Peptides against a protein of PDB entry 8PQO. Designs and how they scored, part 36

Target 1, 252 residues: chain A of PDB entry 8PQO
Amino acid sequence: VLLKEYRVILPVSVDEYQVGQLYSVAEASKNETGGGEGVEVLVNEPYEKDGEKGQYTHKIYHLQSKVPTFVRMLAPEGALNIHEKAWNAYPYCRTVITNEYMKEDFLIKIETWHKPDLGTQENVHKLEPEAWKHVEAVYIDIADRSQVLSKDYKAEEDPAKFKSIKTGRGPLGPNWKQELVNQKDCPYMCAYKLVTVKFKWWGLQNKVENFIHKQERRLFTNFHRQLFCWLDKWVDLTMDDIRRMEEETKRQ

## One batch from the design tools (peptide; aimed at target 1 F106 I110)

Design b1_p19_6_s1 (made by RFdiffusion4, then SolubleMPNN; from b1_p19_6, 7 letters changed)
Fold by OpenDDE base, seed 1:
Structure b1_p19_6_s1 (fold): chain B 252 residues (1-252), chain A 19 residues (1-19)
Amino acid sequence: as target 1 above (252 residues)
Amino acid sequence: SYLSELYFTVANLAVLAGL
């Protein structure tokens, strides 16, 4: 098992982020070829548990049509079915990913707190001390080009170049986080993303767990660069606007 | 989350293909 807490600092408010995240997910999904195919929604309902109130979703990703024929033919029964359970109680969210074949030997859990701070809180997910001491805190700086793979880099999605017309935010210079403390008119937040990866196969555990973390870090970096650089597209939208857009997309 | 739909699938496929 490998745990890392990714801390993504953004020059947006917690309330703004809720809109921006939903918009950016939808936009990124539309731009991705083959996105949404083979997705079965089993459950989508409100929940209330342990004082947490939000929306629960259970989805199955059927990957049979997305893999080469030789992979499909060799894959064990259930190996190409991924289950995603998500509890969205913004500003808290939890996602649990499992596989039908691997059962208890595979788990990806992503727990996120969105806080109006600069990523300074320790153990925001309230882990036991023994567990917390094994968590690596990883800061993602969306303005740091060195954290972006060359193949992922786009100039139009570079926070170091972007200037928001609507808000005046950006571009983000090398010391943008320190400067943000002195800018009282600019909101900020941190997404604390605790990622737990379990891949219990002898000889492959560390390799696969590290690989998954590398992919998650890449995803979080690219996504939040997009979210910020798309600020002018979503900052004036309301949650009702987002809901309407989602319903329109479902009808297509 | 919808984020996993975009990139996790690719990562998972890479893992499965490497087994």
Scores: peptide ipSAE 0.036, ipTM 0.732, DockQ to the pose 0.268
OpenDDE base, seeds 2, 3, 4, 5: peptide ipSAE 0.036, 0.036, 0.036, 0.038; ipTM 0.731, 0.732, 0.728, 0.741; seeds 2, 3, 4, 5 fail the geometry check

Design b1_p19_6_s2 (made by RFdiffusion4, then SolubleMPNN; from b1_p19_6, 8 letters changed)
Fold by OpenDDE base, seed 2:
Structure b1_p19_6_s2 (fold): chain B 252 residues (1-252), chain A 19 residues (1-19)
Amino acid sequence: as target 1 above (252 residues)
Amino acid sequence: SSLSDLYFTVANLAVLAGL
């Protein structure tokens, strides 16, 4: 098991982020080749548990059409079905990813707290001390081009170049986080993403777990760069606007 | 690289859908 807490600092408020995240997820999903194909929604319902109120979703990603033929032919039954269970109770979210074939030998859990701070809180997910001391804290700087793979880089999604017309935020210079403290009119938040990866196969555990973390980091980096650079597209939207957009997308 | 890109795509769809 490998745990890392990714801390993504953004020059947006927690309330703004709720809209921006939903918007950016929708846009990113549209832009992804084959996005939504092979996705089965089993459950999508409100939940209330332990004082947490939100939306619960259970989705299955059928990857049979997404992998090469030889992989599909060699894959055991259920190996290409990925289950995602998500509890969205913003500002808290939890996602659990499992696989039918690997059962308890595979787990990806992503737990996110959105806080109005600069990523300074320790153990925001309230892990036991023994568990917390094994968690690596990883800061993602959306303005740092060196954290972006060349193949993922787009100038229109570069926070170091983007300036919001509607808010005046950006571009984000090398010291933007430090300067943000002195900008009274600019809100900020941190997404604390605790990622737990378990891949219990002999000889492959560390390799695969580290690989998955590398991909998650890449994803979080790219996504939040997009979210910020799309600020002018979503900052004036309400949650009701987002809900309407989601409903319209489901009808297409 | 190909496996990385495939996983990235799948992870992207899954994580984004759960956010």
Scores: peptide ipSAE 0.219, ipTM 0.824, DockQ to the pose 0.078
OpenDDE base, seeds 1, 3, 4, 5: peptide ipSAE 0.111, 0.190, 0.143, 0.182; ipTM 0.778, 0.814, 0.798, 0.813

Design b1_p19_6_s3 (made by RFdiffusion4, then SolubleMPNN; from b1_p19_6, 8 letters changed)
Fold by OpenDDE base, seed 2:
Structure b1_p19_6_s3 (fold): chain B 252 residues (1-252), chain A 19 residues (1-19)
Amino acid sequence: as target 1 above (252 residues)
Amino acid sequence: SYLSELYFTVANLSVLAGL
């Protein structure tokens, strides 16, 4: 098991982020080829548990058409069915990924708290001390080009170049996080993403767990760069606007 | 979350493609 807490600081408020996240996911899904294909929604309902109220979703990703033919031919039954259970109670979110074949030997869990701070809280997910001491804290700087793979880099999605016309935010210089403290009119938040990866396969555990974390970090980095650079597209939208857009997309 | 839908689809595909 490998745990890392990714801390993504953004020059947006917690309330703004809720809109921006939903918009950016929808936009990214439209731009990615093959998005939504092979996704089965089993459950989509409100939930209430221990004072937490939100939306629960259970989805199955059927990856048979998404993998190379040789993988499909060699994959055991159920190995290409990924289950995603998500509890969306913004500003808290939890997602659990499992696989029918691997059962308890495979787990990806992502727990996110969105806080109006600069990533300074320790153990925001309230782990036991023994567990917390094994968590690596990883700061993602959306303005740091060195954290972006060359193949993923787009100038129009570079926070170090982007300036929001509507808000005046950006571009984000090398010391933008420190400067943000002195800008009373610029909101900020941190997404604390605790990622738990378990891949119990003898000889491959560490390799696969580290690889998954590498991909998650890459994904978080690219997504939040997009979210910020698309600020002018979503900052004036309401949650009702987003819900309407989502409903319209489902009908297409 | 919608993020997880995008993230886990892409991440898992990338993982599976890399194995």
Scores: peptide ipSAE 0.043, ipTM 0.744, DockQ to the pose 0.193
OpenDDE base, seeds 1, 3, 4, 5: peptide ipSAE 0.036, 0.037, 0.037, 0.039; ipTM 0.718, 0.728, 0.723, 0.733; seeds 3, 4, 5 fail the geometry check

Design b1_p19_6_s4 (made by RFdiffusion4, then SolubleMPNN; from b1_p19_6, 8 letters changed)
Fold by OpenDDE base, seed 3:
Structure b1_p19_6_s4 (fold): chain B 252 residues (1-252), chain A 19 residues (1-19)
Amino acid sequence: as target 1 above (252 residues)
Amino acid sequence: SALSELYFTVASLSVLAGL
């Protein structure tokens, strides 16, 4: 098991982020080839648990059409079915990813708290001390080009180049986080993303777990760069606007 | 809403399945 807490600082408020995240997820999904194909929604309902209220979703991703034929033919039954269970109770979110074939030997869990701070809280997910000491805290700087793979880099998604017309935020220089503290009119937040990866396969645990973390970090980095650079597209939208957009998308 | 998160993760898993 490998745990890392990714801390993503953004020059947006927690309330703004809720809109921006939903918008950016929708946009990113549109840009993905074959997006939505093979996705089965089993459950989508409100939930209440231990004072946590939100939306629960259970989806199955059928990967049969997304792998080569020979892989599909050789894959054990259930190996290409990925289950995603998500509890969306913003500003808290939990996602659990499992596989039918791997069962208890495979788990990806992503738990996120969105806080109006600069990533200074320790153990925001309230792990036991023994567990917390094994968590690596990883800061993601969306303005740092060195954290972006060359193949992922787009100038229009570079926070170091982007200037928001509507808000005046950006571009983000090398010391933008320190400068932000002195800018009383600019909101900020941190997404604390605790990622738990378990891959119990002898000889491959560390390799696969580290690989998954590397991909998650890459994903978080690129996504939040997009989110910020798309600020002018979503900052004036309300949650009601987002809900309407989602409903319209479902009808198409 | 980990859809974007999941798409990349699923893509990564697909690569692993193909290896």
Scores: peptide ipSAE 0.053, ipTM 0.744, DockQ to the pose 0.248
OpenDDE base, seeds 1, 2, 4, 5: peptide ipSAE 0.055, 0.044, 0.039, 0.047; ipTM 0.749, 0.757, 0.729, 0.738; seeds 1, 2, 4 fail the geometry check

Design b1_p19_7 (made by RFdiffusion4)
Pose (drawn by RFdiffusion4):
Structure b1_p19_7 (pose): chain A 252 residues (1-252), chain P 19 residues (1-19)
Amino acid sequence: as target 1 above (252 residues)
Amino acid sequence: SVVYSIVVGAVWYYRESSY
């Protein structure tokens, strides 16, 4: 099983990231026809354990209505049921993604620490030493064009070409992280996203774990580029504004 | 091969759409 820590250094504060990430998930999913239908909340409750106080949820995403009929007929029972178990104690969160048919043999776990630093902490997740020694640290720079697939590139989602009206932040050059250390004002943070991918069937552990990690890096990059370029849309929102927009979207 | 494509694709589709 392969583990990688993706460190996403951002020119926002930890407080700002919480609002921005919630807004971005909802906004990026605004054009998807077929969003919200098939989402099932099994469990939604508070939890508390040894310093980590938060909200636990168990959700199921039924994909039967979103795939061709032959895929629904051919799919083994439960293969189209995606389970997500989430522990949200921001600035810490854990999510576990499984498939009902694969049980626990196909698992994607993301554990994230959101810290007000430049990604300089080591083993921020406090792994056992030997296990930590086998974790690759992967840095994601949202200003680096070379880290974006050409088919994914969109000028309107390029931090190198965006300047915030409300904050004046951006555009981001190759030295933006260096200018953060030499700055006293603009906030910054790093999301330490430790990703564990497990695929135990058919001897395809390595191939699937690698494919999933490459896709997770691409998604983390594109998502946080979008998040920064949308600063003007969400930076003035509070958490109460986010919860209100959630209830609003709940009516339909 | 079909089962593999479905199980891997379903989780992948979820990961894409969650963003």

Design b1_p19_7_s1 (made by RFdiffusion4, then SolubleMPNN; from b1_p19_7, 11 letters changed)
Fold by OpenDDE base, seed 5:
Structure b1_p19_7_s1 (fold): chain B 252 residues (1-252), chain A 19 residues (1-19)
Amino acid sequence: as target 1 above (252 residues)
Amino acid sequence: DVVLEIVLGSVLSYLKSRF
């Protein structure tokens, strides 16, 4: 098991981020080939549990059409079916990813708290001390180009070059986080993303767990760079606007 | 889907190592 807490600091408010996240997900999905192909939604309903209230979703990703034929032929039964259970109680979110074949030997859990701070809270997910001492805190700096793979880099998605016309935020220089403390009119937040990865297979555990974390970090980095650079596109949108956009995206 | 890409990559990596 490998745990890391990714802390993504953004010059947006927690309330703004709710809109921006949904917009950015929808926008990114438009650019992806296949859209919702191979995705089966089993459950999509409100939930209330232990004082947590939000939306629960259970999706199955059928990867049979997404892999080469030879992979499909070699894959054990259930190996290409991925289950995603998500509890969205913004500003808290939890996602659990499992596989039918691997059962308890495979787990990706992503727990996110969105807080109006600069990533200064320790153990925001309230782990036991013994567990928390094994968590690596990883700060993602959306302005740091060195954290972006060359193949992922786009100038139009570079926070170091973008300036929001509507809000005046950006560009984000090398010391933007330090400067943010002195900017009373600029909201900020941190997404604390505790990622738990378990791949219990002798000889492959470290390789796969590290690989998954590497991909998660890459995803978080690129996504939040986009989110910020698309600020002018979503900052004036309402939740109703977002819902309409999501419905339109699902129809494509 | 960004989640799908991550999962797919993980599965493919596993299968590559397994077979």
Scores: peptide ipSAE 0.038, ipTM 0.726, DockQ to the pose 0.082
OpenDDE base, seeds 1, 2, 3, 4: peptide ipSAE 0.034, 0.037, 0.034, 0.036; ipTM 0.727, 0.726, 0.720, 0.724; seed 1 fails the geometry check

Design b1_p19_7_s2 (made by RFdiffusion4, then SolubleMPNN; from b1_p19_7, 11 letters changed)
Fold by OpenDDE base, seed 5:
Structure b1_p19_7_s2 (fold): chain B 252 residues (1-252), chain A 19 residues (1-19)
Amino acid sequence: as target 1 above (252 residues)
Amino acid sequence: DLTLKIVLGSVLSYLESSF
């Protein structure tokens, strides 16, 4: 088991992020070919449990068409079916990813708190001390180009180059986080993403767990760079606007 | 789907290693 807490600091408010995240997810999905293919939505309903209220989704990703033929032919039954259970109670979110074949031997859990701070809170997810001491805190700086793979880099998605016309935010210089403290008019938040990865397979545990974390970090980095650089596209949208956009997407 | 990208990568990784 490998745990890391990714802290993504953004020059947006927690309330703004709610809109921006939904917009950016939708936009990113449109930009990817085959993004929705092989996805089965089993459940999509509101939930209320232990004082937590939000939206619950259960999706199955059928990867049979996404892998090479030889993999599909050799893969054990259930190995290519990935279950994603998500609890969205913004500003808290939880996603659990499992595999039918691996069962308890495979787990990706992503728990996110969105807080109006600069990533200074320790153990925001309230882990036991013994567990928390094994968690690596990883700061993602969306302005740091060195954290972006060359193949992922796009100038139009570079926070160090982008300036929001609507808000005046950006570009983000090397010391943007420190400067943010002195800018009372600029909101800020941190997404605390505790990622738990378990891959119990003899000889592959560390390799796969580290690989998954690497991919998660890559995703978080790229996504939030996009989110910020798309600020002018979503900052004036309301949640109702987002809901309308989602409905329109379903009809297409 | 962003999650699918991650999942696919991980699945392909261990499948490739297992076969």
Scores: peptide ipSAE 0.033, ipTM 0.702, DockQ to the pose 0.082
OpenDDE base, seeds 1, 2, 3, 4: peptide ipSAE 0.032, 0.032, 0.029, 0.030; ipTM 0.696, 0.696, 0.684, 0.684; seed 3 fails the geometry check

Design b1_p19_7_s3 (made by RFdiffusion4, then SolubleMPNN; from b1_p19_7, 12 letters changed)
Fold by OpenDDE base, seed 4:
Structure b1_p19_7_s3 (fold): chain B 252 residues (1-252), chain A 19 residues (1-19)
Amino acid sequence: as target 1 above (252 residues)
Amino acid sequence: DLTLEIVLGSVLDYLKSSR
């Protein structure tokens, strides 16, 4: 098991992020190969549990048509079916990813708290002290080009170049986080993403767990760079606007 | 988080490159 807490600081408010996240997820999904294809939604309903109120979703991703032929040929039955269970009680979110074949031997859990701070809280997910000692805190700086793979880099998604016309935010210089403290008119938040990865396969555990974390980090970095650079596209939208957009997309 | 669909794109790219 490998745990890391990714802390993503953004020059947006917690309330703004709720809209921006949903918008950016929708846009990013459109741009990804195989986005939306082979996805079966089993459950999509409101839930209330232990004082937590939100939306619960259960999706199955069928990857049979998406993977190379040699992978399909070697994959056992159920190995290409990935289950995603998500509890969205913003500002708290939890996603659990499992596989039919691996069962208890495979788990990706992503727990996110969105807080109106600069990533200074320790153990925001309230882990046991012994467990918390094993968590690596990883700060993602959306303005740091060195954290972006060359193949992923796009100038139009570079926070160091972007200037929001509607909000006046950006571009983000090397010391943008420190400068936020002095800018009372600019909101900020941190997404604390605790990622738990378990892959119990002898000889491959560490390799796969590290690989998955690498992909998650890459995703979080690129996604939040996009989210910020798309600020002018979503900042004036309401949650109702987002819901309408989602409904329209489902009908197409 | 709704991140899986986005992650899958990167994973699939990796698998293709490893062929």
Scores: peptide ipSAE 0.034, ipTM 0.722, DockQ to the pose 0.079
OpenDDE base, seeds 1, 2, 3, 5: peptide ipSAE 0.032, 0.031, 0.031, 0.033; ipTM 0.712, 0.714, 0.715, 0.724

Design b1_p19_7_s4 (made by RFdiffusion4, then SolubleMPNN; from b1_p19_7, 12 letters changed)
Fold by OpenDDE base, seed 2:
Structure b1_p19_7_s4 (fold): chain B 252 residues (1-252), chain A 19 residues (1-19)
Amino acid sequence: as target 1 above (252 residues)
Amino acid sequence: DLVLKIVLGSITKYLESHF
């Protein structure tokens, strides 16, 4: 098991982020080829547990159509099915990813707290001390081009180049986080993303767990760069606007 | 291992399309 807490600081408020995240997820999905195909929604309902109130979703991603025919023919039962269970109680979110074939031997858990700070809180997810001491804190700087793979880099999604017309935020220079505290008109937040990866496979556990973390970091980095650079597209939207957009998308 | 590659491929495909 490998745990890392990714801390993503953004020049947006916690309330803004809720809109921006939903917008950016929808927009990113549109930009991905084959998005939405093979997704089965098993559950989508409100939940309340231990003072946490939100929306619970259980989705199965059937990836049979996303792999070559020979892979599909050779795949054992359940190997191409990914289960995603999500508890969305913003500003807290939890996602659990499993695979039918791996059963209990594979887990990705992503627990996110969105806080109006600069990523300075320790153990925001309230882990036991013994567990917390094994968690690596990883700061993602959305303005740092060195954290972006060349194949992922787009100039229009570069926070170091982008300036929001509507808010005046950006571009983000090398010291943008340090300068942020002096900008009273610019809100900020941190997404604390505790990622737990378990991949129990003899001789390959550490390799695969590190690989998955590398992929998650890449995804978080790219996503939040997009979220910021799309600020002018979503900053004036309300949650009601987002809900309408989601409903319209469902009808298409 | 073929099964491992298939499973890892599935995970990767999911992750790449998640956001």
Scores: peptide ipSAE 0.470, ipTM 0.925, DockQ to the pose 0.791
OpenDDE base, seeds 1, 3, 4, 5: peptide ipSAE 0.437, 0.031, 0.449, 0.459; ipTM 0.921, 0.695, 0.922, 0.923

Design b1_p19_8 (made by RFdiffusion4)
Pose (drawn by RFdiffusion4):
Structure b1_p19_8 (pose): chain A 252 residues (1-252), chain P 19 residues (1-19)
Amino acid sequence: as target 1 above (252 residues)
Amino acid sequence: MPITERAKWMVEIVLENYY
């Protein structure tokens, strides 16, 4: 099983990231016809354990209505049921993604610490020492064009070409992280996203774990580029504004 | 982040390797 920690250093505060991430998930999914239908909330309750107080949810995403008929007929029972178990105690969160048919043999776990630093902490998740020694740290720089697939590139989602009206932040150059240390005003944070991928079937552990990690890096990069370029849309929102927009989207 | 892409990948990987 391969573990990697993706460190996403951002020119926003931890408080700002919470609102921005929620807005961005909802906004990026705004053009998807077929969103919300098939989402099943099994469990939604508060929890508390040794300093981590938060909200636990168990959700199922039924993909039967979103794939071709032959895929639905050919799919082994439960293969189209995606389970997501989430513990949200921001600035810490854990999500576990499994497939009903694969049970626990196919697992994607993301554990994230959101910290007001420049990604300089080591083993922020407090792993056992030997286990930590086998975790690759991967830095994601949202201003670096070379970290973006050409097919994914969009000028309107490029932090190198965006300046915020409300904050004046951006555009981001290659020295933006350096100018953060030399700066007393603009906020910054790092999302330490420890990703565990397990695939235990058919001896394909290495191939699938690598594919999933490459796709997770691509997604983290594109997502956070979008998040920064949408600063003007969400930076003035509070958490209450987010909850209100959620209830609004709940009516339909 | 949207779970759509991860859901699609998990299904595709299972179906390609099962058949």

Design b1_p19_8_s1 (made by RFdiffusion4, then SolubleMPNN; from b1_p19_8, 9 letters changed)
Fold by OpenDDE base, seed 5:
Structure b1_p19_8_s1 (fold): chain B 252 residues (1-252), chain A 19 residues (1-19)
Amino acid sequence: as target 1 above (252 residues)
Amino acid sequence: MPLTPLAFLMLNIILENYF
């Protein structure tokens, strides 16, 4: 098991981020080949547990059409079915990803707190002290070009070049986080993403767990660069606007 | 169609690197 806490600081409020995240997920999904093809929604219902209130979703991702033919032919039954269970109680979210074939030997858990701070809180997920000692804290700087793979880089998604017309935010210079503290009118937040990866196959555990973390870091970096650079597209939207957009997308 | 969640985007990135 490998745990890392990714801390993504953004020059947006916690309330703005709720809209921006939903918009950016929707927009990013349109850019992916096949979009939501092979997604089955099993459950979508409100939940209440231990004082947490939100929306629970259970989805299956059928990957048979997403993998090469040789993988599909060799894959055991259930190996290409990924289950996602998500608890969305914004500003807290939890996602649990499992596989039918690997069962308890595979887990990706992503727990996120969105806080109106600069990533300074320790153990925001309230882990036991012994568990917390094993968590690597990883800061993602959306302005740092060196954290972006050349193949993922787009100039229109570069926070160091983008300036929001609607908000005046950006471009983000090398010291943008320090300067933000002095900008009373610029909101900020941190997304604290505790990622737990388990791949309990002897000889491959460390390699696969580290690989998954590398991909998660890549995803979080690229996604939040997009989210910021798309600020003018979503900052004036309400949650009701997002809900309408989601409903319209479901009808297509 | 339901909106593709962030987790599905993650899976696509993983698949892209392996295949």
Scores: peptide ipSAE 0.035, ipTM 0.720, DockQ to the pose 0.143
OpenDDE base, seeds 1, 2, 3, 4: peptide ipSAE 0.033, 0.033, 0.033, 0.028; ipTM 0.714, 0.719, 0.719, 0.680; seed 3 fails the geometry check

Design b1_p19_8_s2 (made by RFdiffusion4, then SolubleMPNN; from b1_p19_8, 9 letters changed)
Fold by OpenDDE base, seed 1:
Structure b1_p19_8_s2 (fold): chain B 252 residues (1-252), chain A 19 residues (1-19)
Amino acid sequence: as target 1 above (252 residues)
Amino acid sequence: MPLTPLAELMLNILLENYF
């Protein structure tokens, strides 16, 4: 098991981020081919548990059509079905990803707190001390080009070049986080993403767990760069606007 | 209703990049 807490600092408020995240997901989904194909929604309902109130979703991703024929032919039963259970109680979110074949030997859990701070809170997910001492805190700087793979880099998605016309935010220089503290009119937040990866196969555990974390980090970096650089597209949107956009995306 | 905002995107992107 490998745990890392990714801390993504953004020059947006927690409330703004709710809109921006949903917009950016919807926008990114439009750019992905076959994003809805092979996705089965088993459950989509409100939940309330232990004072947490939100939306629960259970989806199955059927990968049979997404893998090469030889993989499909050799795959054990259930190996190509990925279950995603998600609890969205913004500003808290939890996602649990499992596989029918691997059962308890495979887990990706992503727990996110969105806080109006600069990533300074320790153990925001309230882990036991023994567990917390094994968590690596990883700061993602959306302005740091060195954290972006060359193949993922786009100039129009570079926070170090982008300036929001609507808000005046950006470009984000090398010391933008330090400067933000002194900018009373610029809101900020941190997304604390505790990622738990378990891949219990002999000889492959560390390799796969590290690989998954590498992909998660890459995704978080790119996504939040986009989110910020799309600020002018979503900052004036309402939640009703987002809902309409989501419905349009579902129809495509 | 906001559905699994980032996680669904993550899975979709992963699927497209590796399959």
Scores: peptide ipSAE 0.041, ipTM 0.735, DockQ to the pose 0.105
OpenDDE base, seeds 2, 3, 4, 5: peptide ipSAE 0.033, 0.031, 0.025, 0.031; ipTM 0.724, 0.713, 0.658, 0.704; seeds 3, 5 fail the geometry check

